# Ledger of designs, part 83: peptides against a protein of PDB entry 7AL2

Target 1, 85 residues: chain A of PDB entry 7AL2
Amino acid sequence: YEIMLIRPKTIDDINYVVDQVLEESNPVILDLSFLEKESPANFKLAGEKIKQMRSNYGAEALLLSRCNDKNLIIIAPKGVSLVRK

## One batch from the design tools (peptide; made by RFdiffusion4, then SolubleMPNN)

Design b2_p26_1_s3 (from b2_p26_1, 11 letters changed)
Fold by OpenDDE base, seed 3:
Structure b2_p26_1_s3 (fold): chain B 85 residues (1-85), chain A 26 residues (1-26)
Amino acid sequence: as target 1 above (85 residues)
Amino acid sequence: SLVGLVGDEVADYLIERGEKLLEEKK
């Protein structure tokens, strides 16, 4: 598999993330800083999509980095373990 | 620190943060 890195700016980008996780089985590292600043609605939508992927498909999520202007999260498909030590 | 949140806690954090931002935008 591949590990994708994306800083989504649009709903299309969010749907791309969903496709990568669910259809391609690729983990995705998300930088949500753009949406957080420019579109709180789509930022919230991204969170809802993550919750849906977890609930319905067993995806996992881990917050990697959070500061004033950065919000990095990895989303992994079922079968790729995210472990916090 | 929120770093290291896993699972539903991540999604819930994002959703709550988004809701707060939307409210502040009003």
Scores: peptide ipSAE 0.744, ipTM 0.931, DockQ to the pose 0.926
Fold by OpenDDE base, seed 2:
Structure b2_p26_1_s3 (fold): chain B 85 residues (1-85), chain A 26 residues (1-26)
Amino acid sequence: as target 1 above (85 residues)
Amino acid sequence: SLVGLVGDEVADYLIERGEKLLEEKK
């Protein structure tokens, strides 16, 4: 599989992330900092999509980094294990 | 620290943060 990096700016970008995880089975490292600043509504939507992917498809999520200009999450499809040590 | 949150904790954090941001924007 491939690991995708994206800083989503639009709903289309959010849906691209969903497609990568669910259809392509690729883990995605996403930076939500743009949405957090420019579109709180789409920021919240991204969180809801992650919750849906977890509940419906067994995806996993891990918060990698949080600061003023970064909000990095990795979301992985079922079968790719995310482990915190 | 929030770093290292896993699973539903991540999603819930993002949703709650988003709700707060929307409320502050009003």
Scores: peptide ipSAE 0.745, ipTM 0.931, DockQ to the pose 0.925
Fold by OpenDDE base, seed 1:
Structure b2_p26_1_s3 (fold): chain B 85 residues (1-85), chain A 26 residues (1-26)
Amino acid sequence: as target 1 above (85 residues)
Amino acid sequence: SLVGLVGDEVADYLIERGEKLLEEKK
């Protein structure tokens, strides 16, 4: 598999993330800092999509970094284990 | 610290944060 890195700016980008995780089975590292600043609505939508992927397909999520100008999260398909030690 | 949140806690954090941001935008 591939590990994708994306800083989504649009709904199309959010849907691209969903396709990568569910259709391509690729983990995705997300930088949500743009949406947090420019589109709270799409920021919330991204969170809802993550919850849906977890609930329906067993995807996993882990918060990597959070500060004033950065919000990094990895989303992985069911076959990839994310562990915090 | 929020760093290291895993599973549903991540999604819930994002949704809650988004809702707060939308309220601040009003």
Scores: peptide ipSAE 0.743, ipTM 0.931, DockQ to the pose 0.918
Fold by OpenDDE base, seed 4:
Structure b2_p26_1_s3 (fold): chain B 85 residues (1-85), chain A 26 residues (1-26)
Amino acid sequence: as target 1 above (85 residues)
Amino acid sequence: SLVGLVGDEVADYLIERGEKLLEEKK
């Protein structure tokens, strides 16, 4: 698999993330800082999509970094374990 | 720190944060 890195700016980008995790089985490192600043609605939508992927497909999520200019999260498909030591 | 949140806690954080931001824009 590939590990994708994306800073979503549009709904299309959010859907791309969903496709990568669910269809391509690729982990995705997300920077949600753009949406947080520019589109709280799409920021919330991204969170809802993550919850849906977890609930329906067993995806996992881990918050990597949060500050004023970053909101980094990794989302992994089922089968790729995310472990914090 | 919120760093290290896992699973549904991550999603819930994002959703709650988004809701707060939307409230602030009203």
Scores: peptide ipSAE 0.745, ipTM 0.931, DockQ to the pose 0.936

Design b2_p26_1_s4 (from b2_p26_1, 12 letters changed)
Fold by OpenDDE base, seed 2:
Structure b2_p26_1_s4 (fold): chain B 85 residues (1-85), chain A 26 residues (1-26)
Amino acid sequence: as target 1 above (85 residues)
Amino acid sequence: SLVGMVGDEVSDYLINKGNELLEKLK
């Protein structure tokens, strides 16, 4: 698999993330800082999509970093384990 | 620290923060 890195700006970008996780089985490192600043509605939507991927497809999520210019989360498909040690 | 949280805590954090931001826009 590949590890994708994306800072989504549009709904199309959010759906791209969903496709990478569910269709391609690729983990995705997301920076949600653009949406947080420019579109709180799409920021919330991204959170809802993550919740749906976990609930319906067994994806997992881990918060990597939060600061003024970054909000980094990794989303992994079922079968790729995320572990905090 | 919130860093390193997993599972529902992550999605709930994002959704709650989103709601907070949307309320501020009203």
Scores: peptide ipSAE 0.721, ipTM 0.923, DockQ to the pose 0.929
Fold by OpenDDE base, seed 4:
Structure b2_p26_1_s4 (fold): chain B 85 residues (1-85), chain A 26 residues (1-26)
Amino acid sequence: as target 1 above (85 residues)
Amino acid sequence: SLVGMVGDEVSDYLINKGNELLEKLK
């Protein structure tokens, strides 16, 4: 698999993330900083999509970094384990 | 620190933060 890095700006980008995780089985490093600033509605939507992927497909999520210019989350498909030590 | 949150904590943080931001826009 591949590890994708994306800073989504649109709903299409959010759906791309979902497709990468669920259809391609690729982990995605997701920078939500653009949506947080420019579209709180889509920022929330991204959170809801992550919750759905976890609940329905066993995806996992881990917050990597949070600062002024980055809000990095890794989303992993069920087969990829995310562990904090 | 929020860094290192896993699972529902992540999604709930995003949803709650989103709601907070949306409320500020009203």
Scores: peptide ipSAE 0.723, ipTM 0.923, DockQ to the pose 0.931
Fold by OpenDDE base, seed 3:
Structure b2_p26_1_s4 (fold): chain B 85 residues (1-85), chain A 26 residues (1-26)
Amino acid sequence: as target 1 above (85 residues)
Amino acid sequence: SLVGMVGDEVSDYLINKGNELLEKLK
């Protein structure tokens, strides 16, 4: 599989993330800092999509970094475990 | 620290933060 890295700016980008996780079984590292600043509605939508992927498809999520200019989250499809040592 | 949170904590954080930001736009 591939590990995707994206800083989404549009709903299309959010849906691309969903497709990568659910259809391609690729983990995705998200930087949500753009949406947080420019579109709180789509920022919230991203959170809702993550919740749905977890609930319905067994995806997992982990917060990697939070600061003023980045908000990094990794989403992993079922079968790719996220392990914190 | 919020760094390292997993599972529903992540999605809940995002949704709650989103709601907070939306309220500030009113």
Scores: peptide ipSAE 0.721, ipTM 0.923, DockQ to the pose 0.955
Fold by OpenDDE base, seed 1:
Structure b2_p26_1_s4 (fold): chain B 85 residues (1-85), chain A 26 residues (1-26)
Amino acid sequence: as target 1 above (85 residues)
Amino acid sequence: SLVGMVGDEVSDYLINKGNELLEKLK
């Protein structure tokens, strides 16, 4: 598989993330800092999509980094284990 | 700390933060 990196700016970008995880089975590293600043509604939507992917498809999520101007999260499809040591 | 959160904690953080941001816009 490939590991995708994206900083979503639109709903299309969010749907691209969903497609990468569920259809392509690629882990995605997300930077949500743009949505957090420019579109709180789409920021919330991204969170809801992550919850849905976990609940319905067995995806997993891990918060990698959070500070003033970045918010990095990795989402992995079922079968790719995310482990915190 | 928040960094290293896994599972539902991640999605709940995002949704709660989103709601907080939306409330600030009112």
Scores: peptide ipSAE 0.721, ipTM 0.923, DockQ to the pose 0.925

Design b2_p26_2_s1 (from b2_p26_2, 18 letters changed)
Fold by OpenDDE base, seed 4:
Structure b2_p26_2_s1 (fold): chain B 85 residues (1-85), chain A 26 residues (1-26)
Amino acid sequence: as target 1 above (85 residues)
Amino acid sequence: MKEEEEREKAMKVLQEYSGELEELKK
């Protein structure tokens, strides 16, 4: 698999994340800071999609870093385990 | 007004999500 990195800015980007996780089985490291600041509606949508992937498809999500300028999250598909040491 | 409402909704989603993530970190 591949690990995708993206800072979503549009709905198309959000859908790309969903496609990567659910269809391609690729983990995605995403920075939600742009949406959080610039598009409340799309930020909400992104959050809902993440919840859906976790609840319905066995995806895992983990916050990597959150500060004023960053909102980094990793989403792993069911086949990829996130392990904390 | 409309944008403000959407911002509040987004913040609630963030709060809930952040809480879930914190629990997952345990």
Scores: peptide ipSAE 0.048, ipTM 0.603, DockQ to the pose 0.216
Fold by OpenDDE base, seed 2:
Structure b2_p26_2_s1 (fold): chain B 85 residues (1-85), chain A 26 residues (1-26)
Amino acid sequence: as target 1 above (85 residues)
Amino acid sequence: MKEEEEREKAMKVLQEYSGELEELKK
């Protein structure tokens, strides 16, 4: 698999993340800082999509870093384990 | 206003989201 990196700016980007996780089975490292600052509606949508992927498809998510200009999350598809040591 | 309502909803989601992710980080 591939590890995708993206800073979503549009709904199309959000859907891209969903496709990567659910259809391509690729982990995605997201920076949600753009949506958080520029589009509360799309930020909400992104959060809902992440919750849905976790609840319905067995995806896992982990916060990597959060500060004033970054909101980094890794989301892993079912079958890819996120391990913390 | 609708925009303000959406921002408020987004903030609620953010709070839940942040708490959930914080627990995942622990």
Scores: peptide ipSAE 0.031, ipTM 0.591, DockQ to the pose 0.195; fails the geometry check
Fold by OpenDDE base, seed 5:
Structure b2_p26_2_s1 (fold): chain B 85 residues (1-85), chain A 26 residues (1-26)
Amino acid sequence: as target 1 above (85 residues)
Amino acid sequence: MKEEEEREKAMKVLQEYSGELEELKK
């Protein structure tokens, strides 16, 4: 599989993330900092999509880093486990 | 007012999500 890196800016980008995880079975590292700053509505949408993928499709997620200008999250499709040591 | 409300809702979603992630990955 491939690991996708993206800083979503639009709804199309959010849907691209969903497609990568659910259809392509690719883990995605997201930087949500743009949406958090520029579009609270789309930021909320992204969060809801992540919850849906976890709840309904067995995706896993992990917060990688959060600070003033970063909001990094990895989401992995079912079959790719995220392990913290 | 609406923009502020949307921001607050977004932050609440993220806080809840972050808490769930910490529980799942501890």
Scores: peptide ipSAE 0.075, ipTM 0.615, DockQ to the pose 0.221
Fold by OpenDDE base, seed 1:
Structure b2_p26_2_s1 (fold): chain B 85 residues (1-85), chain A 26 residues (1-26)
Amino acid sequence: as target 1 above (85 residues)
Amino acid sequence: MKEEEEREKAMKVLQEYSGELEELKK
C-alpha cells in the first residue's frame, strides 16, 4: 500500500481522502489546518467523514501533532495497524 | 453569522473526535 499525504483545501480533497482509505486501502496523513482556518463548514465535513470511517469501516485514527499551522491526523484503513512502541 | 455558526459546529466536531483520537506523539 501507499501512505498518502494531503492538506485538504476543497470538498473534492475530502472525498479523495475517503476514497484512499475505503477503496484503495491506503493510510492517509492529513493536515486539517487549512480547512480549520479557511472553511469551518468543510472542516466539519472532514471531521464527520473521519468519524464515519472509524465507526462504520474499522478505520483507525490517531492525532500526530497539533500546533501552529498544523493539525496532523493519520487515518489507517482496516487491516493496517497503527502501533505505538 | 452563518460562518460563525459553522465555525462553532466545526469546533464541536473537532472536540468530539479529538477526544477519541489517541496521540501518537510521545
Scores: peptide ipSAE 0.056, ipTM 0.610, DockQ to the pose 0.324; fails the geometry check

Design b2_p26_2_s2 (from b2_p26_2, 14 letters changed)
Fold by OpenDDE base, seed 3:
Structure b2_p26_2_s2 (fold): chain B 85 residues (1-85), chain A 26 residues (1-26)
Amino acid sequence: as target 1 above (85 residues)
Amino acid sequence: SEEEKRMEENMKLLEEYSGPLEELKK
């Protein structure tokens, strides 16, 4: 599989993340810092999509880093385990 | 400050979307 990296700016970008996780079964490292700063509504929408993927499709999500210019979350599709060594 | 308040609110949203803070810190 591939690991996708994206800093979404639009609803189309958010839907791209959903497609990568659910249709392509690719993990996504997601930087939400743009949406957090520029679009509170789309930031909330992105979070709701993440929650839905966790609740309905067995995806996992972990916060990797949060600072002034980054808000990194990894989303793993069902079948790809996030493991701490 | 308003920025501080925004950061606190967004942290709560992240916990809601991804899980509790301790779980996120694995």
Scores: peptide ipSAE 0.178, ipTM 0.677, DockQ to the pose 0.482
Fold by OpenDDE base, seed 5:
Structure b2_p26_2_s2 (fold): chain B 85 residues (1-85), chain A 26 residues (1-26)
Amino acid sequence: as target 1 above (85 residues)
Amino acid sequence: SEEEKRMEENMKLLEEYSGPLEELKK
């Protein structure tokens, strides 16, 4: 699989993330900092999509970093386990 | 600060819609 890196700015970007996780089975390192600051509605939408992927498709999510300029979450599709050593 | 307040509010939003922080943190 490939690991995708994206800082989404639009709904199309959010849907691209969903497609990568569910259709391509690629983990995604997601930076939500743009949406968090610029679009409350799309920030909420992104969160809802993450919840749906976790609840309905067995995806996992892990918060990697949060500060004033970053909001990084890794989303792993079913079949790819996130393991902390 | 205002920025810290914003961060806390957005974290609560993530917990509300993406799940509890403990689920996002392994």
Scores: peptide ipSAE 0.160, ipTM 0.667, DockQ to the pose 0.568
Fold by OpenDDE base, seed 4:
Structure b2_p26_2_s2 (fold): chain B 85 residues (1-85), chain A 26 residues (1-26)
Amino acid sequence: as target 1 above (85 residues)
Amino acid sequence: SEEEKRMEENMKLLEEYSGPLEELKK
């Protein structure tokens, strides 16, 4: 599989993330800082999509970093395990 | 500050949709 990196800016980008996780089974590292700053509605939408993937498709999500200019979350599809050592 | 309030609200939003903060940072 591939690990995708994206800083989503539009609804199309959010849907791309969903496709990568659910259809391609690729983990995605998200930077939500743009949506958090520029679009509360799309930030909420992104969160809802993450919740749906966790609840309905067995995805996992982990907050990696939160600072002034970064909001990093990794989403792992079912079959890819996130492990902390 | 206004920025701190906004960050706190967004953190609560992430907690609501992505899972508990403790789980997110786990």
Scores: peptide ipSAE 0.193, ipTM 0.689, DockQ to the pose 0.547
Fold by OpenDDE base, seed 1:
Structure b2_p26_2_s2 (fold): chain B 85 residues (1-85), chain A 26 residues (1-26)
Amino acid sequence: as target 1 above (85 residues)
Amino acid sequence: SEEEKRMEENMKLLEEYSGPLEELKK
């Protein structure tokens, strides 16, 4: 599989993330900092999608880093385990 | 401030979709 990296800016980008996780079974490392700053609505939407993937499809999500210019989340599809040590 | 309030709300969202804050990587 591939690990996708994306900084979503549009709804299409959000849907791309969903597709990568659910259809392609690719983990995604995404930076939500753009949406957080520029589009509260799409930021919320992104969060809802992540939550739905966790709740309904067994995906895992983990905040990797949060600082001034970053909001890094990894989303792993079912079958890829995220382990914190 | 409004900025602090926004940050607080965003942290709530992060907790909702990324798991409990205690489990988040800092």
Scores: peptide ipSAE 0.180, ipTM 0.676, DockQ to the pose 0.483

Design b2_p26_2_s3 (from b2_p26_2, 17 letters changed)
Fold by OpenDDE base, seed 4:
Structure b2_p26_2_s3 (fold): chain B 85 residues (1-85), chain A 26 residues (1-26)
Amino acid sequence: as target 1 above (85 residues)
Amino acid sequence: SEEEKEMEKNMEELEKYSGPIEELKK
């Protein structure tokens, strides 16, 4: 698999993340800082999609970092385990 | 999972700063 890195800006980007996790089984590292600042509606949508992937498709999600210019979250598809050492 | 639990904790902390971030909670 590949690890995708993306800072979503549009609904198309959000749907791309969903496709990567559910269809391609690729982990995605997201920076949600753009949506959080520029589009509360799309930020909410992104959160709903992440919740759905966790609840319905066995994805895992972890907040990696929250600072002034970053809001980093990793989403792992079912079959890819997130492990803390 | 532990990852989800930690995310939940972080979301609770962040909810006071941004409402939509609570949508990340299961």
Scores: peptide ipSAE 0.022, ipTM 0.533, DockQ to the pose 0.075; fails the geometry check
Fold by OpenDDE base, seed 5:
Formats: sequence, C-alpha cells, structure tokens
Structure b2_p26_2_s3 (fold): chain B 85 residues (1-85), chain A 26 residues (1-26)
Amino acid sequence: as target 1 above (85 residues)
Amino acid sequence: SEEEKEMEKNMEELEKYSGPIEELKK
C-alpha cells in the first residue's frame, strides 16, 4: 500500500481521503490545520467522515501532532494496524 | 490567549463528531 499525505482545503480533498482509506486501503496522514482555521463547516465534515470510517469500516485513527500550526492525524484502513512500541 | 481559546474550541468541535480525543491517542 501507499501512505498518502494531504492537507485538505476543499470538500473534494476530504472525499479523496475517504476514497484512499476505504477504496484503495491506503493509510492517510491528514493535516486538518487549514480546515480548522479557514472552514469550520468543512472541519466539522472531516470529523464526521473520520467517525464514520472508524464506526462503520474498521478504520483506526491516531493523533500524531497538535499545536498552533499543526493538526496531524493518521487514518489507517482496516487491515493496517497502528502499533505503539 | 485568543489562539489557545480557538484551538480549544475547535478541539471540542472535533471531539463532538469524531469521538473523544482519547480514542485518537492510542
């Protein structure tokens, strides 16, 4: 599989993330910092999509970094386990 | 600070729809 890195700015970008996780089975490192600051509505949507992928499709999510200029989350599809050593 | 308040607000919003942040911290 591939590891995708994206800082989404639009709804299309959010849907691209969903497609990568659910259809391509690729983990995604997601930077939500743009949406968090520029689009409350799309930030909310992104959160809902993450919840749906976790609840309905067995995806996992892990917070990687959060500070004043970063909001990084890795989303792993079912079959790719996130393990902390 | 105002920036900290905004980040806290956005974190609460994320938790509201994505679940508790604790679930994202394995």
Scores: peptide ipSAE 0.029, ipTM 0.566, DockQ to the pose 0.566; fails the geometry check
Fold by OpenDDE base, seed 3:
Structure b2_p26_2_s3 (fold): chain B 85 residues (1-85), chain A 26 residues (1-26)
Amino acid sequence: as target 1 above (85 residues)
Amino acid sequence: SEEEKEMEKNMEELEKYSGPIEELKK
């Protein structure tokens, strides 16, 4: 599979993430820092989509880094396990 | 500061999606 990397800026970008996880079965590493600063509403929407993927489709999500300029999260589709060594 | 408070709030919100991470809280 492929691992997608994206810093979403629009609703279309958010839907792209959903499509990659649910339809393409690709893990996504996304940086939510842009939405967090520029569009709190879309930031919340992104979070809701992540929750939905976890609750309804067996996706896993993990915060990788949070600081002043980064908000990195990995989302893995069902079948791709996130393992901490 | 207000910026620090906002970052803390945002981190609490993100934990609803990914769960708590000890390394980032210390």
Scores: peptide ipSAE 0.032, ipTM 0.594, DockQ to the pose 0.385
Fold by OpenDDE base, seed 2:
Structure b2_p26_2_s3 (fold): chain B 85 residues (1-85), chain A 26 residues (1-26)
Amino acid sequence: as target 1 above (85 residues)
Amino acid sequence: SEEEKEMEKNMEELEKYSGPIEELKK
């Protein structure tokens, strides 16, 4: 698999994340800082999509970093395990 | 401030969809 990196700015970007996780089975590291600052509605939408992927498709999500200018989350598709050493 | 409250609200929302590996959060 590939690890996708994205800082979503649009709804199309959010749907891209969903497609990568569910259809391509690729982990995604995404930075939600743009949506958080510029579009509360799309930020909420992104969160709802992540919840749905976890609840319905066995995806896992982990908050990697949170600061004033970054909001990094990794989403792992079903079959890819997040491991702490 | 209102800005701080909004940021806190966003953090609470993030916790709703975070996975169980909480110790790796930053």
Scores: peptide ipSAE 0.031, ipTM 0.611, DockQ to the pose 0.445

Design b2_p26_2_s4 (from b2_p26_2, 14 letters changed)
Fold by OpenDDE base, seed 2:
Structure b2_p26_2_s4 (fold): chain B 85 residues (1-85), chain A 26 residues (1-26)
Amino acid sequence: as target 1 above (85 residues)
Amino acid sequence: SAEEKAMEEAMKELEEYAGPLEELKK
């Protein structure tokens, strides 16, 4: 599999993340900082999509970093386990 | 403090869609 890195700016980008996780089974490293600043509505939508993937599809999502200009999250599909050394 | 409460609520909101790194398995 591949690891996708994206800073989504549009609804299309959000749907791309969903497709990568659910259809392609690729982990995604996601920066939500743009949506958080520029589109509260799409930020909320992104959060809801992540919650749905966790609740309904066995995805795992963890916060990597949170600061003024970064909101980094890793989303792993069901077949990929996140492990801390 | 009020600021601490606000920060705690913000962190709870983030954890609704992404858990903390400390939850990772070893």
Scores: peptide ipSAE 0.219, ipTM 0.666, DockQ to the pose 0.293
Fold by OpenDDE base, seed 1:
Structure b2_p26_2_s4 (fold): chain B 85 residues (1-85), chain A 26 residues (1-26)
Amino acid sequence: as target 1 above (85 residues)
Amino acid sequence: SAEEKAMEEAMKELEEYAGPLEELKK
């Protein structure tokens, strides 16, 4: 599989993340800082989609970094485990 | 402080869609 990196800016980007996780089974490292700052509505939508993937499709989502200019999250599809050493 | 409280609440909101690193399996 591939690891996708994206800083979503549009709804299309959000749907791209969903497609990568659910259809391609690719982990995604995404930075939500743009949406959080520029579009509260799309930020909320992104969060809802992530929650849906966790609840309905067995995805895992973890916060990697949260600071002034970053909101980094990794989403792993079912079958790809996130492990802490 | 008020700032610390606001940050804590923001972190709780983030946990709705993404868990903390401490949730990683060891």
Scores: peptide ipSAE 0.204, ipTM 0.660, DockQ to the pose 0.327
Fold by OpenDDE base, seed 3:
Structure b2_p26_2_s4 (fold): chain B 85 residues (1-85), chain A 26 residues (1-26)
Amino acid sequence: as target 1 above (85 residues)
Amino acid sequence: SAEEKAMEEAMKELEEYAGPLEELKK
């Protein structure tokens, strides 16, 4: 599989993340800082999509870093294990 | 402070869709 990196700016980008996780089974490392600052509505939508993937499809989502200019999250599809050393 | 409250609320909101690193399996 591939690991996708993206800083979403539009609804199309959000749906791209969903497609990568659910259809392609690729983990995604995404930075939500742009949406958080520039589009509260799309930020909320992104969060809802992530919650849905966790609840309905067995995805796992973890916060990697949170600061003023970064909101980094990893989303792993079912079948890809995230392990802490 | 107001900044601390805002940060706490933001972190709680993030936890709704993403867990902490400590949640990782070992």
Scores: peptide ipSAE 0.203, ipTM 0.665, DockQ to the pose 0.348
Fold by OpenDDE base, seed 4:
Structure b2_p26_2_s4 (fold): chain B 85 residues (1-85), chain A 26 residues (1-26)
Amino acid sequence: as target 1 above (85 residues)
Amino acid sequence: SAEEKAMEEAMKELEEYAGPLEELKK
């Protein structure tokens, strides 16, 4: 699999993340800082989709970093384990 | 402080979407 990195800016980007996780089974490291700042509506949408992937599809999502200019989250599809050493 | 409180609340909201790193599987 591939690890996708993206800072979503549009709904298309959000859907791209969903497709990568659910259809391609690729982990995604995404920065939600743009949406959080520029589009509360799309930020909420992104969050809802992440919740759905976690709740319904066995995805795991973890917050990697949060600061003023970053909101880094990793989403791993079912079958890809996030392990802490 | 107000900033500290706001940051705490923001972090809680984020945790609705993604868990903290401390929840990583060992």
Scores: peptide ipSAE 0.217, ipTM 0.672, DockQ to the pose 0.356

